# Ledger of designs, part 59: peptides against a protein of PDB entry 6UG1

Target 1, 304 residues: chain A of PDB entry 6UG1
Amino acid sequence: SNEERKRRKYFHMLYLVCLMVHGFIRNEWINSKRLSRKLSNLVPEKVFELLHPQKDEELPLRSTRKLLDGLKKCMELWQKHWKITKKYDNVGLYMRTWKEIEMSANNKRKFKTLKRSDFLRAVSKGHGDPDISVQGFVAMLRACNVNARLIMSCQPPDFTNMKIDTSLNGNNAYKDMVKYPIFWCEVWDKFSKKWITVDPVNLKTIEQVRLHSKLAPKGVACCERNMLRYVIAYDRKYGCRDVTRRYAQWMNSKVRKRRITKDDFGEKWFRKVITALHHRKRTKIDDYEDQYFFQRDESEGIPD
Target 2, 301 residues: chain A of PDB entry 6UG1 as posed
Amino acid sequence: SNEERKRRKYFHMLYLVCLMVHGFIRNEWINSKRLSRKLSNLVPEKVFELLHPQKDEELPLRSTRKLLDGLKKCMELWQKHWKITKKYDNEGLYMRTWKEIEMSANNKRKFKTLKRSDFLRAVSKGHGDPDISVQGFVAMLRACNVNARLIMSCQPPDFTNMKIDTSLNAYKDMVKYPIFWCEVWDKFSKKWITVDPVNLKTIEQVRLHSKLAPKGVACCERNMLRYVIAYDRKYGCRDVTRRYAQWMNSKVRKRRITKDDFGEKWFRKVITALHHRKRTKIDDYEDQYFFRRDESEGIPD

## One batch from the design tools (peptide; made by RFdiffusion4, then SolubleMPNN)

Design b2_p13_6_s4 (from b2_p13_6, 8 letters changed)
Fold by OpenDDE base, seed 3:
Structure b2_p13_6_s4 (fold): chain B 304 residues (1-304), chain A 13 residues (1-13)
Amino acid sequence: as target 1 above (304 residues)
Amino acid sequence: MDKILEEVIKEWE
């Protein structure tokens, strides 16, 4: 019905705000001075020097290569620190079906909310789910004075899916779900004037995204619980930015149709949510990023 | 260390 379509749109909006606020809170927690002092001790001086290369005036690419080598070594150090990767409880922050939402409303399951103290302890010990691990990796890079963003792929229920029964088939459902991350890292490269994508936990990859990312979900089974629609970046200065354009190859033709921003009302609403979570002034880094997004929109073209 | 902090801060100013 038209009423059910309106209801699903409203629930999608509410759920999206809750996810974006969750990302904001986790970004604040990883800025803990106590955690920063502990995590900086994981990075030896030689790796710190690679993270902060001198500008090569002859070939700036040499400086970028040092930074990339430093980030690779940080991923290796992080894997040595991380002792226990817990499975997600149920589906974690992956996308729920409408049926699962309806069933969850009937079952008053006490969601065990992780407290800030428990999170800081988990990161400090290297014991937690993959999301806590990625968040801790961002905290370690920030402790080394690296301009690292926490990236969150927000997975609200699909308001465009009007089917009641998406029977997600059994045995491989968890493996397909966790094949691609929900959280990752971006690092600013001051030499190339670009964001470097880092997945320290899931794919264990460093990428300079041009047209497509390895982190973008591929295949029907993987896309059932992970649809790339809202990729939100949280920086160390409490900036909040929509960076979906970086990771979406087909933003205009495919992704936009599945976003609340498909209409003017949804666009204005979503801008208000971003503005409410963005607590810093604009910088030259934002100008370079917006220029890159503009070039990506021009290169994709308008879908016929 | 402090000079690197200043450079990184200057990128955000």
Scores: peptide ipSAE 0.016, ipTM 0.570, DockQ to the pose 0.020
Fold by OpenDDE base, seed 1:
Structure b2_p13_6_s4 (fold): chain B 304 residues (1-304), chain A 13 residues (1-13)
Amino acid sequence: as target 1 above (304 residues)
Amino acid sequence: MDKILEEVIKEWE
């Protein structure tokens, strides 16, 4: 019915706000001064120097290469620190079906919320799920004065899916779900004027995204619980930005149709949510990023 | 609908 379509759209919007606020809270927690002091001790001086290369005036690319080598060594150090990777409870922050949502509403299960103290302990010990591990990695880079963003791929239920959901049964469903991350890192390269993408935990990759990312879900099975729709960046200064354009090859033709921003009402509403979560002034870094997104929109063209 | 979502955003500000 038209009413059920409106209900699913509303519930998608509410769920998206809750996810974006969750990302904001986790971004605040990783700014903990107590955690920063502990995590800075994991990074040797030689690795710190690679993270902060001098500008090579002859070839700026040499400075970028040093930064990339420093980030690679930080991923290795982080893997040594991280002792226990826990599985997600159920589907974690991956996308739920509408049937799973309805069934969970009927089950008065006490959701155990992770407290800030428990998160800080988990990161300090190196014991937790992959999301906690990525968040801790961002905290370590920030402890080393690296301009690192926490990235979250928000997975609200698909309001465009009006079908009765079949139960996603089977052991393979979890493997396909966790094939691509929900959380990752971006690092500002001051030499190239670009964000470097870092997945320290799942794919263990560093990339400079041009046209597409390795972190973008591919294949029907992976996209059932991980649809690239809302990739939100949280910086050290409590900036909040939609960076979906970086990771979406087909933003205009495919991704936009699955977003609340497909209509003017949804665009205005989503801008209000981003503005509410954005607690810093605009910078030249935002100008370079917006210019890159503009060039990516022009290069994709208008979908036929 | 719009007012409720604005209220939800304001509760988290």
Scores: peptide ipSAE 0.019, ipTM 0.598, DockQ to the pose 0.127
Fold by OpenDDE base, seed 5:
Structure b2_p13_6_s4 (fold): chain B 304 residues (1-304), chain A 13 residues (1-13)
Amino acid sequence: as target 1 above (304 residues)
Amino acid sequence: MDKILEEVIKEWE
């Protein structure tokens, strides 16, 4: 019905705000000075120097290569720190079906919220789910004065799915769900004027995204609970930016149709949400990033 | 209400 379409759209909007706020709160928690002091001790001086290379004026690419090597070593150090990777409780922050949402509304199960103190303890001990691990990795890089962003792929329920029953039946559902991350890291390369993508936990990869990312979900089964629609970046200065364009190969043809921003009302609303979560002034880094997104939009062209 | 919504609301309280 038209009413059910409206209900699903509004619920999607509410859920998206809640997810974006969760990302903001986690980004604040990883800025903890106490956590920073502890995590900086995991990074030896030689690795710190690689994270802060001098500008090679002859070949700036040499400086980028040092940074990439430093980030690789940080991933290895992080794997040594992280002792226990817990499975997600149910589906974690992956996408729920409409049926699962309706069933959860009827089931007053006590949700145990992770307190800030418990989060800081979990990161500090190296015990937690993959999301906590990624968030802790971003905290470690920030502790080393690296301009690292927390990236969150927000998974609100699909308001474009109008099926009555949206049950996902499958024995491999969890494996397919966790194949791609929900949280990852980006690091600013001051030499190339680009963001470097880092997945320290799931795919254990570092990439300089040109046209597509390895972190973008592929295949029907993986996309059931992880649909790339809202990739939000939270920086160390409480900036909030939509970086979906980096990871979406087909932003205009495919991704936009599944976003609230497909219409002018949704675009204006979503901009208000981003603005409310963006607590810093614009910088030259934002100018370089916006130029990159513009070039990516022009290169995709008009969808056929 | 979805458990995630409950979690986020409780993180703001």
Scores: peptide ipSAE 0.010, ipTM 0.625, DockQ to the pose 0.059
Fold by OpenDDE base, seed 4:
Structure b2_p13_6_s4 (fold): chain B 304 residues (1-304), chain A 13 residues (1-13)
Amino acid sequence: as target 1 above (304 residues)
Amino acid sequence: MDKILEEVIKEWE
C-alpha cells in the first residue's frame, strides 16, 4: 500500500539516524585519552616516523609511499595486538529484513548494550567483534597523531523493498554476511591530497580508491545484508561527512535509487542529519574531497 | 535496531 511505503520510508529514516548517531558516539569513544596513551605504546618510533614522513619536494609520491608502508606496519602491529575476534551477535550492524524488524519489536530481549568502559577494555585487551577491532585501529592511528577517520557503512532496512515477506533464505551463511566490512578506516594523505582507505580487520587491505573499492560489496548473497548506500566518515575533530561517492562506482545509476536522498525532501532531511552530527568548521581537506566527488560525478555521467 | 537504539539512548542518558 501507499501507507506501508510511507511507513517503511520513515522507519528507514529513523533507523539511519540511530546508526549515524551510533557511529558518532563510537567516534567519541575512540578519542579517549586513556585509550590513546595505551595504544600509542604499540607503535615503535620507526613506524611513527613512517606515518609522519617529511614532504619530498622532488617526488611527493615518495612521502605517500612512506605513509603507506607505515600504515601497513600499523595493520601488522594491530593483528599482533588483537587476540580474540568475536562473532557478531545475530547480524550485528548488518542490514535486517523487514520481517526481522517486526519480530524484534515483539521480543523485549534486553540486549546487553556495550558501555563505554567495556568498549575501552575490549579494545585495550584486543578482545571483541570486528567493528570494535576497526574502531580500536582508528584509535591507535589517532594516538599516533594520524588524521584517521572512522568509516561506517550504515545499513538501514531497504525502504525500496516492498515485499511482505523479506525473510532471507536461511542459507545466507554468516560468512557471506561478513565478507565485506561495515566499519573501516580512512587516512588523510597530505601529499597526494587524498583519503587512503584502510581495512585492517576484514580484507586486510590498503587502497587509494580511484574509481572502485574492494570494500564495496559484490554478489547477491553479500549485498542482501550489506548494501553500499550511506558511507559516513567521522573524523578526530567530530566532523561528519557522507563519503559514499568514493566507494560507489555507480552512485547516480544504482546507489541513489536506494537512498533517502533520491528526492528533494530526503536530500534536505539527510543534509540536516549530517549538519547536526558535523561539529567542526570546514577545512581545505573538505574542499579537496568535494572536488574529488565532483570529478567522480562528472565521470560517471547522468544515467540514461 | 533495538540494540542500537538502546545503545544510543543509554549513551545519551
Scores: peptide ipSAE 0.009, ipTM 0.620, DockQ to the pose 0.060

Design b2_p13_7_s1 (from b2_p13_7, 4 letters changed)
Fold by OpenDDE base, seed 4:
Structure b2_p13_7_s1 (fold): chain B 304 residues (1-304), chain A 13 residues (1-13)
Amino acid sequence: as target 1 above (304 residues)
Amino acid sequence: SLEEELEKILSEL
C-alpha cells in the first residue's frame, strides 16, 4: 500500500539516525585518553617515524610511500595485539530484512548494550567483534597523532524493497554477510591531499581510492545485508561527513536511488542529520575532499 | 544539545 511505503521510508530514516548516532558515540569512545596511552605503546618509534614522514619537496610521493609503509606495519602490529575476533551477535549492524524487523518488534530481547567501560576493556585486551577491532585500530592511529577517521557504512532497512517476505534463504548467509566490512578507517595523506582507505581487519587492505574501492560490496548475496548507501566518516575532532561518493562507483545511477536523498525532502532532512552530528569548523581538508567528490560527480555524469 | 537536535530531527519525521 501507499501507507506501507510511507511507514518503511519513516522507519528507514529513524533507523539511519540511530546508526549514525551509534557511530558518533563509538567515535567519542575511541578518543579515550586512557585507551590512547595504552595503544601508543603498541607502536615502536621506527613505525611512528614512518607515520610522520618529512615532506619530500622533490617528490611528495616518497612521503606518501613512507606513510603507507607505516600504516601496513600498524596493521601487522594490530593483528599481533588482537587475540580473539568474536562472531557478531545475530547480524550485528548489517542490514536486517523487513520480516526480521517485524519479528524483532514482538521480541523484547534485552540487547546487552555494550557499555563504554566494556568497549575500552575489549579493545585493550584485543577481544571483540570485527567492529570493535576496527574502532580500536582507529584509536591506535589517533594515539600516534595520525589524522585517522572512523568510517561506518550505515545499513538501514531497504525502504525501496516493497516485498512482504524478504527472508534471506541460504547456508552461507553469515559468510556472505561478513565478506565486506561495515566499519573501516581513513587516514589523511597531507602530501597527496587525499584520504587513504584502510581495512585492518576484514580484507586487511590499504588503498588510495580513485574510481572504485575493494570495500564496496559486490555480488547479490553480499549486497543482501551490506548495501553501500550511507558511508559516514567520524574524525578525531567530532566532524561528521558523508563520504559515500568515494566508495560508490555509481553514485548517481545506482546508489542515489536507494538513499533517502533521492528527493529534495530527503536531501534536506539528511543534511540536518549530518549538521547535528558535525561538531567542528570546516577545514581545508574538507575543501580538498569536496573538490574530489565534485570531480567524481562530473566524471560519472548524470544518468540518462 | 545533540539530544535536542536529534529530537527535533525525529519530530520532523
Scores: peptide ipSAE 0.045, ipTM 0.787, DockQ to the pose 0.765
Fold by OpenDDE base, seed 2:
Structure b2_p13_7_s1 (fold): chain B 304 residues (1-304), chain A 13 residues (1-13)
Amino acid sequence: as target 1 above (304 residues)
Amino acid sequence: SLEEELEKILSEL
């Protein structure tokens, strides 16, 4: 019905806000001074120097290569620190079906929210789910004075799916679900004036994204619970930015149709949500990023 | 709480 379409759109919006706020709170928690002091001790001086290379005036690419090597070594150090990767309870923050939402609404299950103290303990011990592990990795980089962002791929229910039954086939569902991350890291490269993408936990990759990322879900089964629609960046200064354009090859042709921002009302509303979560002034880094997004929009073109 | 932060952000929308 038209009413069910409105209900699903509204519930998508509410769920999206809840996810974006969750990302904001986790970004605050990883700024913990107590956690920072513990995690800085995981990084040897020689690796810290690689994270902070001098500018090579002859070949700036050499400085970027040192930073990339430092980030690689940080991923290796993080794997040594992380002792236990827990499976997600149910689907974690991956996308739920409408049926799962309806069934969950009927079940008055008290959601056990992880407390800040428990999160900080989990990161300090190296025990937790992949999301906690990524968030802890961002905290370690921030402890080393690296300009690292927490990235969250927000997975609200698909309001464009009007099917009554949205049941997913069970057996491979978890493996396909966790094939691509929900959380990752970005690091500012001051030499190339670009964000470096870092997945320390899932794919264990470092990328300089130009047109596509390995972190973008591919294949029907993987996209059932992980649709690239809302990739939100949380920086160490409580900035909040939509960085979906970096990871979406087909932003204009495909991704926009599945976003609330497909219409002017949704665009204005989503800008309000971003503005409410954006607690810092604009910087030259934001200018370079917006220029990159503009060039990506021009290069994709307008869908016919 | 998460709920209080949600309520603040929702009140600002």
Scores: peptide ipSAE 0.040, ipTM 0.776, DockQ to the pose 0.207
Fold by OpenDDE base, seed 5:
Structure b2_p13_7_s1 (fold): chain B 304 residues (1-304), chain A 13 residues (1-13)
Amino acid sequence: as target 1 above (304 residues)
Amino acid sequence: SLEEELEKILSEL
């Protein structure tokens, strides 16, 4: 019905705000001074120097190569620190079906909310789910004075799916779900004036995204619980930015149709949510990023 | 507060 379409749109918007606030809170927790002091001790001086190379005036690419080598070594150090990767409880922050949402409303399961103290302990011990591990890696880079962002791919229920039963039948449902991450890292390269993408936990990869990322879900089974629609960046100064354009090859033709921002009302509303979560002034880094997004929109073209 | 801003955004839904 038209009413059920409105209800699903409303519930998608509410769920999206809750996910974006969760990302904001986790970004605050990883700024903990106590955690920073512990995690800085994991990084040897030689690796710290690679993270902070001098500017090569002849070839700035040499400085970027040192930074990339430093980030690779940080991923290796992080793997040595992390002892236990827990499975997600059910689907974690991956996308739920409408049927799962309706069934969960009837089952008042006390969600065990992870407290700040428990999170800090989990990161410090190297014991937790993949999301806690990625968040801890961002905290380690920030402890080394690296301009690292926490990235979250928000997975609200698909308001464009009007099917009543969306039961996911699959023996490998968990493996397909976790094939691509929900959380990752970005690092500012001051030499190339670009964000470097880092997945330290899932794919264990470092990318300089041009047109597409390996972190973008591919294949039907992987896209059932992980649709790239809302990729939100949280920086060390409590900035909040929509960075979906970086990871979406087909933003205009495909991704926009699955976002609340497909209409003027949804665009204005989503801009209010971003503004409420953005607690810093604009910087030249934001100008370089917006210029990159503009060039990506021009190069994709207007969908026919 | 952030909470009051979020409550306003939620009231506009």
Scores: peptide ipSAE 0.058, ipTM 0.794, DockQ to the pose 0.762
Fold by OpenDDE base, seed 3:
Structure b2_p13_7_s1 (fold): chain B 304 residues (1-304), chain A 13 residues (1-13)
Amino acid sequence: as target 1 above (304 residues)
Amino acid sequence: SLEEELEKILSEL
C-alpha cells in the first residue's frame, strides 16, 4: 500500500539517524586520552617515522610510499594486538529485513548496550567484534597523530524493498554477510592530497580509491545485508561527512535510487542530519575531497 | 544541543 511505503520510508530515516549517531558516539570514544596513551605504545619509533615521512620535494610519491608502508606495518601490529574476534550477535549493524524488524518489535530482546568503559577495555585487551577492532585501529592511528577517519557504511532497512518476505539464503548467510566490512578507516595523505582507504580487519587491505573500492559489496548474497548507500566519515575533530561518492562506482545510476536523498525532501533532511553531527569548521582537506567528488560525478555522467 | 537538533530532525519526519 501507499501507507506501507510511507511507513518503511519513515522507519528507514529513523534507523539511519540512530546508526549515524552510533558512529558519532564510537568516534568520541576512540578519542579517549587513556586509550590513546595505551595504543601509542604498540607502535615502534621506526613505524611512527614511516607514518610521518618528510616531504620529498623531488618526488612526493616517495613520501606517500613511506606512509603506505607505515600503514601496512600498523595493520600487522594490530593483528598481533588483537587476540579474540567475536562473532556478531545476530547480524550486528548489517541490514535487517522488514520481517526481522517486525519480529524484533514483538520480542523483548534484551539489547545489551556496550558501555564506554567496556569498549575501552575491549580495545585495550584486543577482544571484541570486528567493529570494535576497526574502531580500535583508528584510535591507534590517532594516538600516533595520524589524521585517521572512522568510516561507517550505514545499513538501514531497504525502504525500496516492498516485499513482505525476503527469503535470505540460510546456509552461508553469515559468511556472505561478513564478506565486506561495515566499518573501516581512511587516512589523509598530505602529499597526494587524497584519502587512503584502510580495512585492517576484514579484507586486510590498503587502497587508493580511484573509480571503485574493494570494500564495495558485490554479488546478490553479499548485498542482502550490506548495501552501499550511506558511507559516513567521522574525523578526530568531530567532523561528519558523506563519503559515499568515493566507494560508489554508480552513484547517480544505482545508489541514489536506494537513498533517502533521491528526492528534494530527503536531500534537505539528510543534510540537516549531517550538519547536526558536523562539529568542526571547513578545512582545505574538505575542499580537496569535494573537488574529487565533483570530478567523480562529472566522470560518471548523468544516467541515461 | 545535538539532542535538540536531533529532536527537531525527528519532529520533521
Scores: peptide ipSAE 0.060, ipTM 0.794, DockQ to the pose 0.771

Design b2_p13_7_s2 (from b2_p13_7, 6 letters changed)
Fold by OpenDDE base, seed 2:
Structure b2_p13_7_s2 (fold): chain B 304 residues (1-304), chain A 13 residues (1-13)
Amino acid sequence: as target 1 above (304 residues)
Amino acid sequence: SLEEKLQEILSEL
């Protein structure tokens, strides 16, 4: 019905706000001074120097290569720190079906929210799910004075799916779900004036994204619970930015159709949500990023 | 209710 379409759109919007607020709160928690002091001790001086290379005036690419090597070594150090990767309870923050949302409403489950103290303990011990691990990795880089962002791929239910039954086939569902991350890291490269993508936990990759990322879900099964629609960046200064354009090859042709921002009302609403979560002034880094997004929009073109 | 669903979602967050 038209009413069910409105209900699903509204529920998608509300769920999206909750996810974006969760990302904001986790970004605040990883700024913990107590955690920062503990995590800085995981990084040897030689690795810290690689994270902060001098500018090579002859070949700026050499400085970027040092930073990339430092980030690689940080991923290796993080794996040594992380002792226990827990599976997600149920689907974690991956996308739920409409049926699952309806069934969950009938089950008065007492959910246990992870408290800030428990999160900080989990990161400090190296015990937790992949999301906690990524968030802790961002905290370690921030402890080393690296301009690292927490990235969250927000997975609200698909309001464009009007099917009554959205049941997913069970057996491979978890493996396909966790094939691509929900959380990752970006690091500012001051030499190339670009964000470097870092997945320390899932794919264990470092990328300089130009047109596509390995972190973008591919294949039907993987996209059932992980649709690239809302990739939100949370920086160390409580900035909040939509960075979906970086990871979406087909933003204009495909991704936009599945976003609330497909219409002017949704665009204005989503901008209000971003603005409410953006607690810093604009910087030259934002100018370079917006220029990159503009060039990506021009290069994709307008869908016919 | 929608609120109970949201509280449930928020409690998983």
Scores: peptide ipSAE 0.028, ipTM 0.736, DockQ to the pose 0.058; fails the geometry check
Fold by OpenDDE base, seed 4:
Structure b2_p13_7_s2 (fold): chain B 304 residues (1-304), chain A 13 residues (1-13)
Amino acid sequence: as target 1 above (304 residues)
Amino acid sequence: SLEEKLQEILSEL
């Protein structure tokens, strides 16, 4: 019905806000001074020096290469620190079906909300789910004075899916779900004026995204619970930015149709949500990023 | 506050 379409749009918007607020809170928790002091001790001086290379005036690319090597070594150090990767409870923050949402509304499951103290202990011990591990990795880089931001791929229910039964059938559902991450890291490269993408936990990859990312879900089974629609960046200064354009090869042709921002009302509303979560002044880094997104929009073109 | 802004955003839903 038209009412069910409105209801699903409303629940999508509400769920999206809750996810974006969750990302904001986790980004605050990883700024813990106590955690920072502990995690800085995991990074030896030689690796710290690679994270902070001098500017090579002749070839800025040499400085970027040092930073990339430092980030690779940080991923190796993080794997040595992290002892236990727990499975997600149920589907974690991956996308739920409409049927699962309706069933969950009836089940007052006391979700054991992870408290800040429990999170800090989990990161400190190296015991937790993949999301906690990524968040801890961002905390370690921030402890080393790296301009690292937490990235969250928000997975609200698909309001464009009007099917009544959206049950996902398949023995490999968990394996396909966790094939691609929900959380990752970006690091500012001051030499190239670009963000470097780092997945320390899932794919264990570092990339400089041009047109496509390895972190973008591919294949029907993987996209059932992980649709790239709302990739939100949380920086160390409590900035909040939509960075979906970086990871979406087909933003205009495919991704936009699955977002609340497909219409003017949804665009204005989503801009209000971003503005509410953005707690810093604009910087030249934001200008370089917006210029990159503009060039990516022009290069994709308007879908016919 | 963040809470007030979120309440405002949620009231527009």
Scores: peptide ipSAE 0.066, ipTM 0.796, DockQ to the pose 0.754
Fold by OpenDDE base, seed 5:
Structure b2_p13_7_s2 (fold): chain B 304 residues (1-304), chain A 13 residues (1-13)
Amino acid sequence: as target 1 above (304 residues)
Amino acid sequence: SLEEKLQEILSEL
């Protein structure tokens, strides 16, 4: 019905705000001074120097290569620190079906909310789910004075799916779900004036995204619980930015149709949410990023 | 506050 379409749109918007606030809170927690002091001790001086190379005036690419080598070594150090990767409880922050949402409303399961103290303990011990591990890696880079962002791919229920039963059949449902990450890292390269993508936990990869990322879900089974729609960046100064354009190859033709921002009302509303979570002034880094997004929109073209 | 801004956003839903 038209009413059920409105209800699903409303519930999608509410769920999206809750996810974006969760990302904001986790980004605050990883700024902990106590955690920073512990995690800085994991990084040897030689690796710290690679993270902070001098500018090569002849070939700035040499400085970028040092930074990339430093980030690779940080991923290796992080793997040594992390002892236990827990499975997600049920689906974690991956996308729920409408049926699962309706069934969960009837089951008042006390969600065990992870407290700040428990999170800091989990990161410091190297014991937790993949999301806690990625968040801890961002905290380690920030402890080394690296301009690292926490990235979250928000997975609200699909308001464009009007099927009543969306039961997912699958013996491999968990493996397909976790094939691509929900959380990752971006690092500012001051030499190339670009963000470097880092997945330290899932794919264990470093990318300089141009047109597409390996972190973008591919294949029907993987996209059932992980649809690239809302990729939100949280920086060390409590900035909040929509960076979906970086990871979406087909933003205009495909991704926009699955976002609340497909209409003027949804665009204005979503801009209010971003503005509420953005607690810093604009910088030249934001100008370089917006210029890159503009060039990506022009190169994709207007969908026919 | 952030909470007040979130309440405003939620009231517009």
Scores: peptide ipSAE 0.076, ipTM 0.803, DockQ to the pose 0.751
Fold by OpenDDE base, seed 1:
Structure b2_p13_7_s2 (fold): chain B 304 residues (1-304), chain A 13 residues (1-13)
Amino acid sequence: as target 1 above (304 residues)
Amino acid sequence: SLEEKLQEILSEL
């Protein structure tokens, strides 16, 4: 019905705001001075030097290579720190079906909200789910004065799915759900003027995204609970930016059709949400990023 | 505040 379409759109928007606020709060917790002091001690001086290479005036690529090597060593150090990876409770922050949402409304399950103190303890001990682990890795890089941002792939329910029953026929193996991350890291490369993508926990990969990312979900089973639509970046200065364009190969042809921003009302509304969560002034880094997104939009073209 | 901005955003839903 038209009413069910409106209800699903409304609930998608509400759920998206809640997810984006969750990402904002986790980004504030990552900025804990107490946590920063503890995590900086995990990084030896030699690794710190690699994270802060001098500018090679002859070949700037040498400086980028040192940074990449430093980030690789930080991932290895993080794996040694992280002792216990917990499974998600149910589906974590992966996408729920409409049926699961309706069933959860009837079952007043007291969601145990993780407190800030419990999060800081979890990161400090190396005990938690993959999201806590990624968030802790971003905290470690920030403790080393690296311009690292937290990335969140927001998974609101699919308002474009108008099926009455959206139950997944099979228990999609937990493995298919968690094949791709919901949280990852980006690091600013001041030499190449680009963001470096870092997944320290799931795929354990570092990439310089050109046309596509390894972190973009592929295959039907993986996309059922992880649909790339809203990739939000949270920086150390409480900046909030939509970086979906980096990870979406087919932003215009495929991804836009699944976003609230498919129409002018949704675009204006989503811009208000981003603006509410963006607490810093514009920088030259934002100019380089917007130029990259523009070039990616021109290169994709308008879908026929 | 962030809360006021969120309330404004939610009122437009």
Scores: peptide ipSAE 0.041, ipTM 0.772, DockQ to the pose 0.754

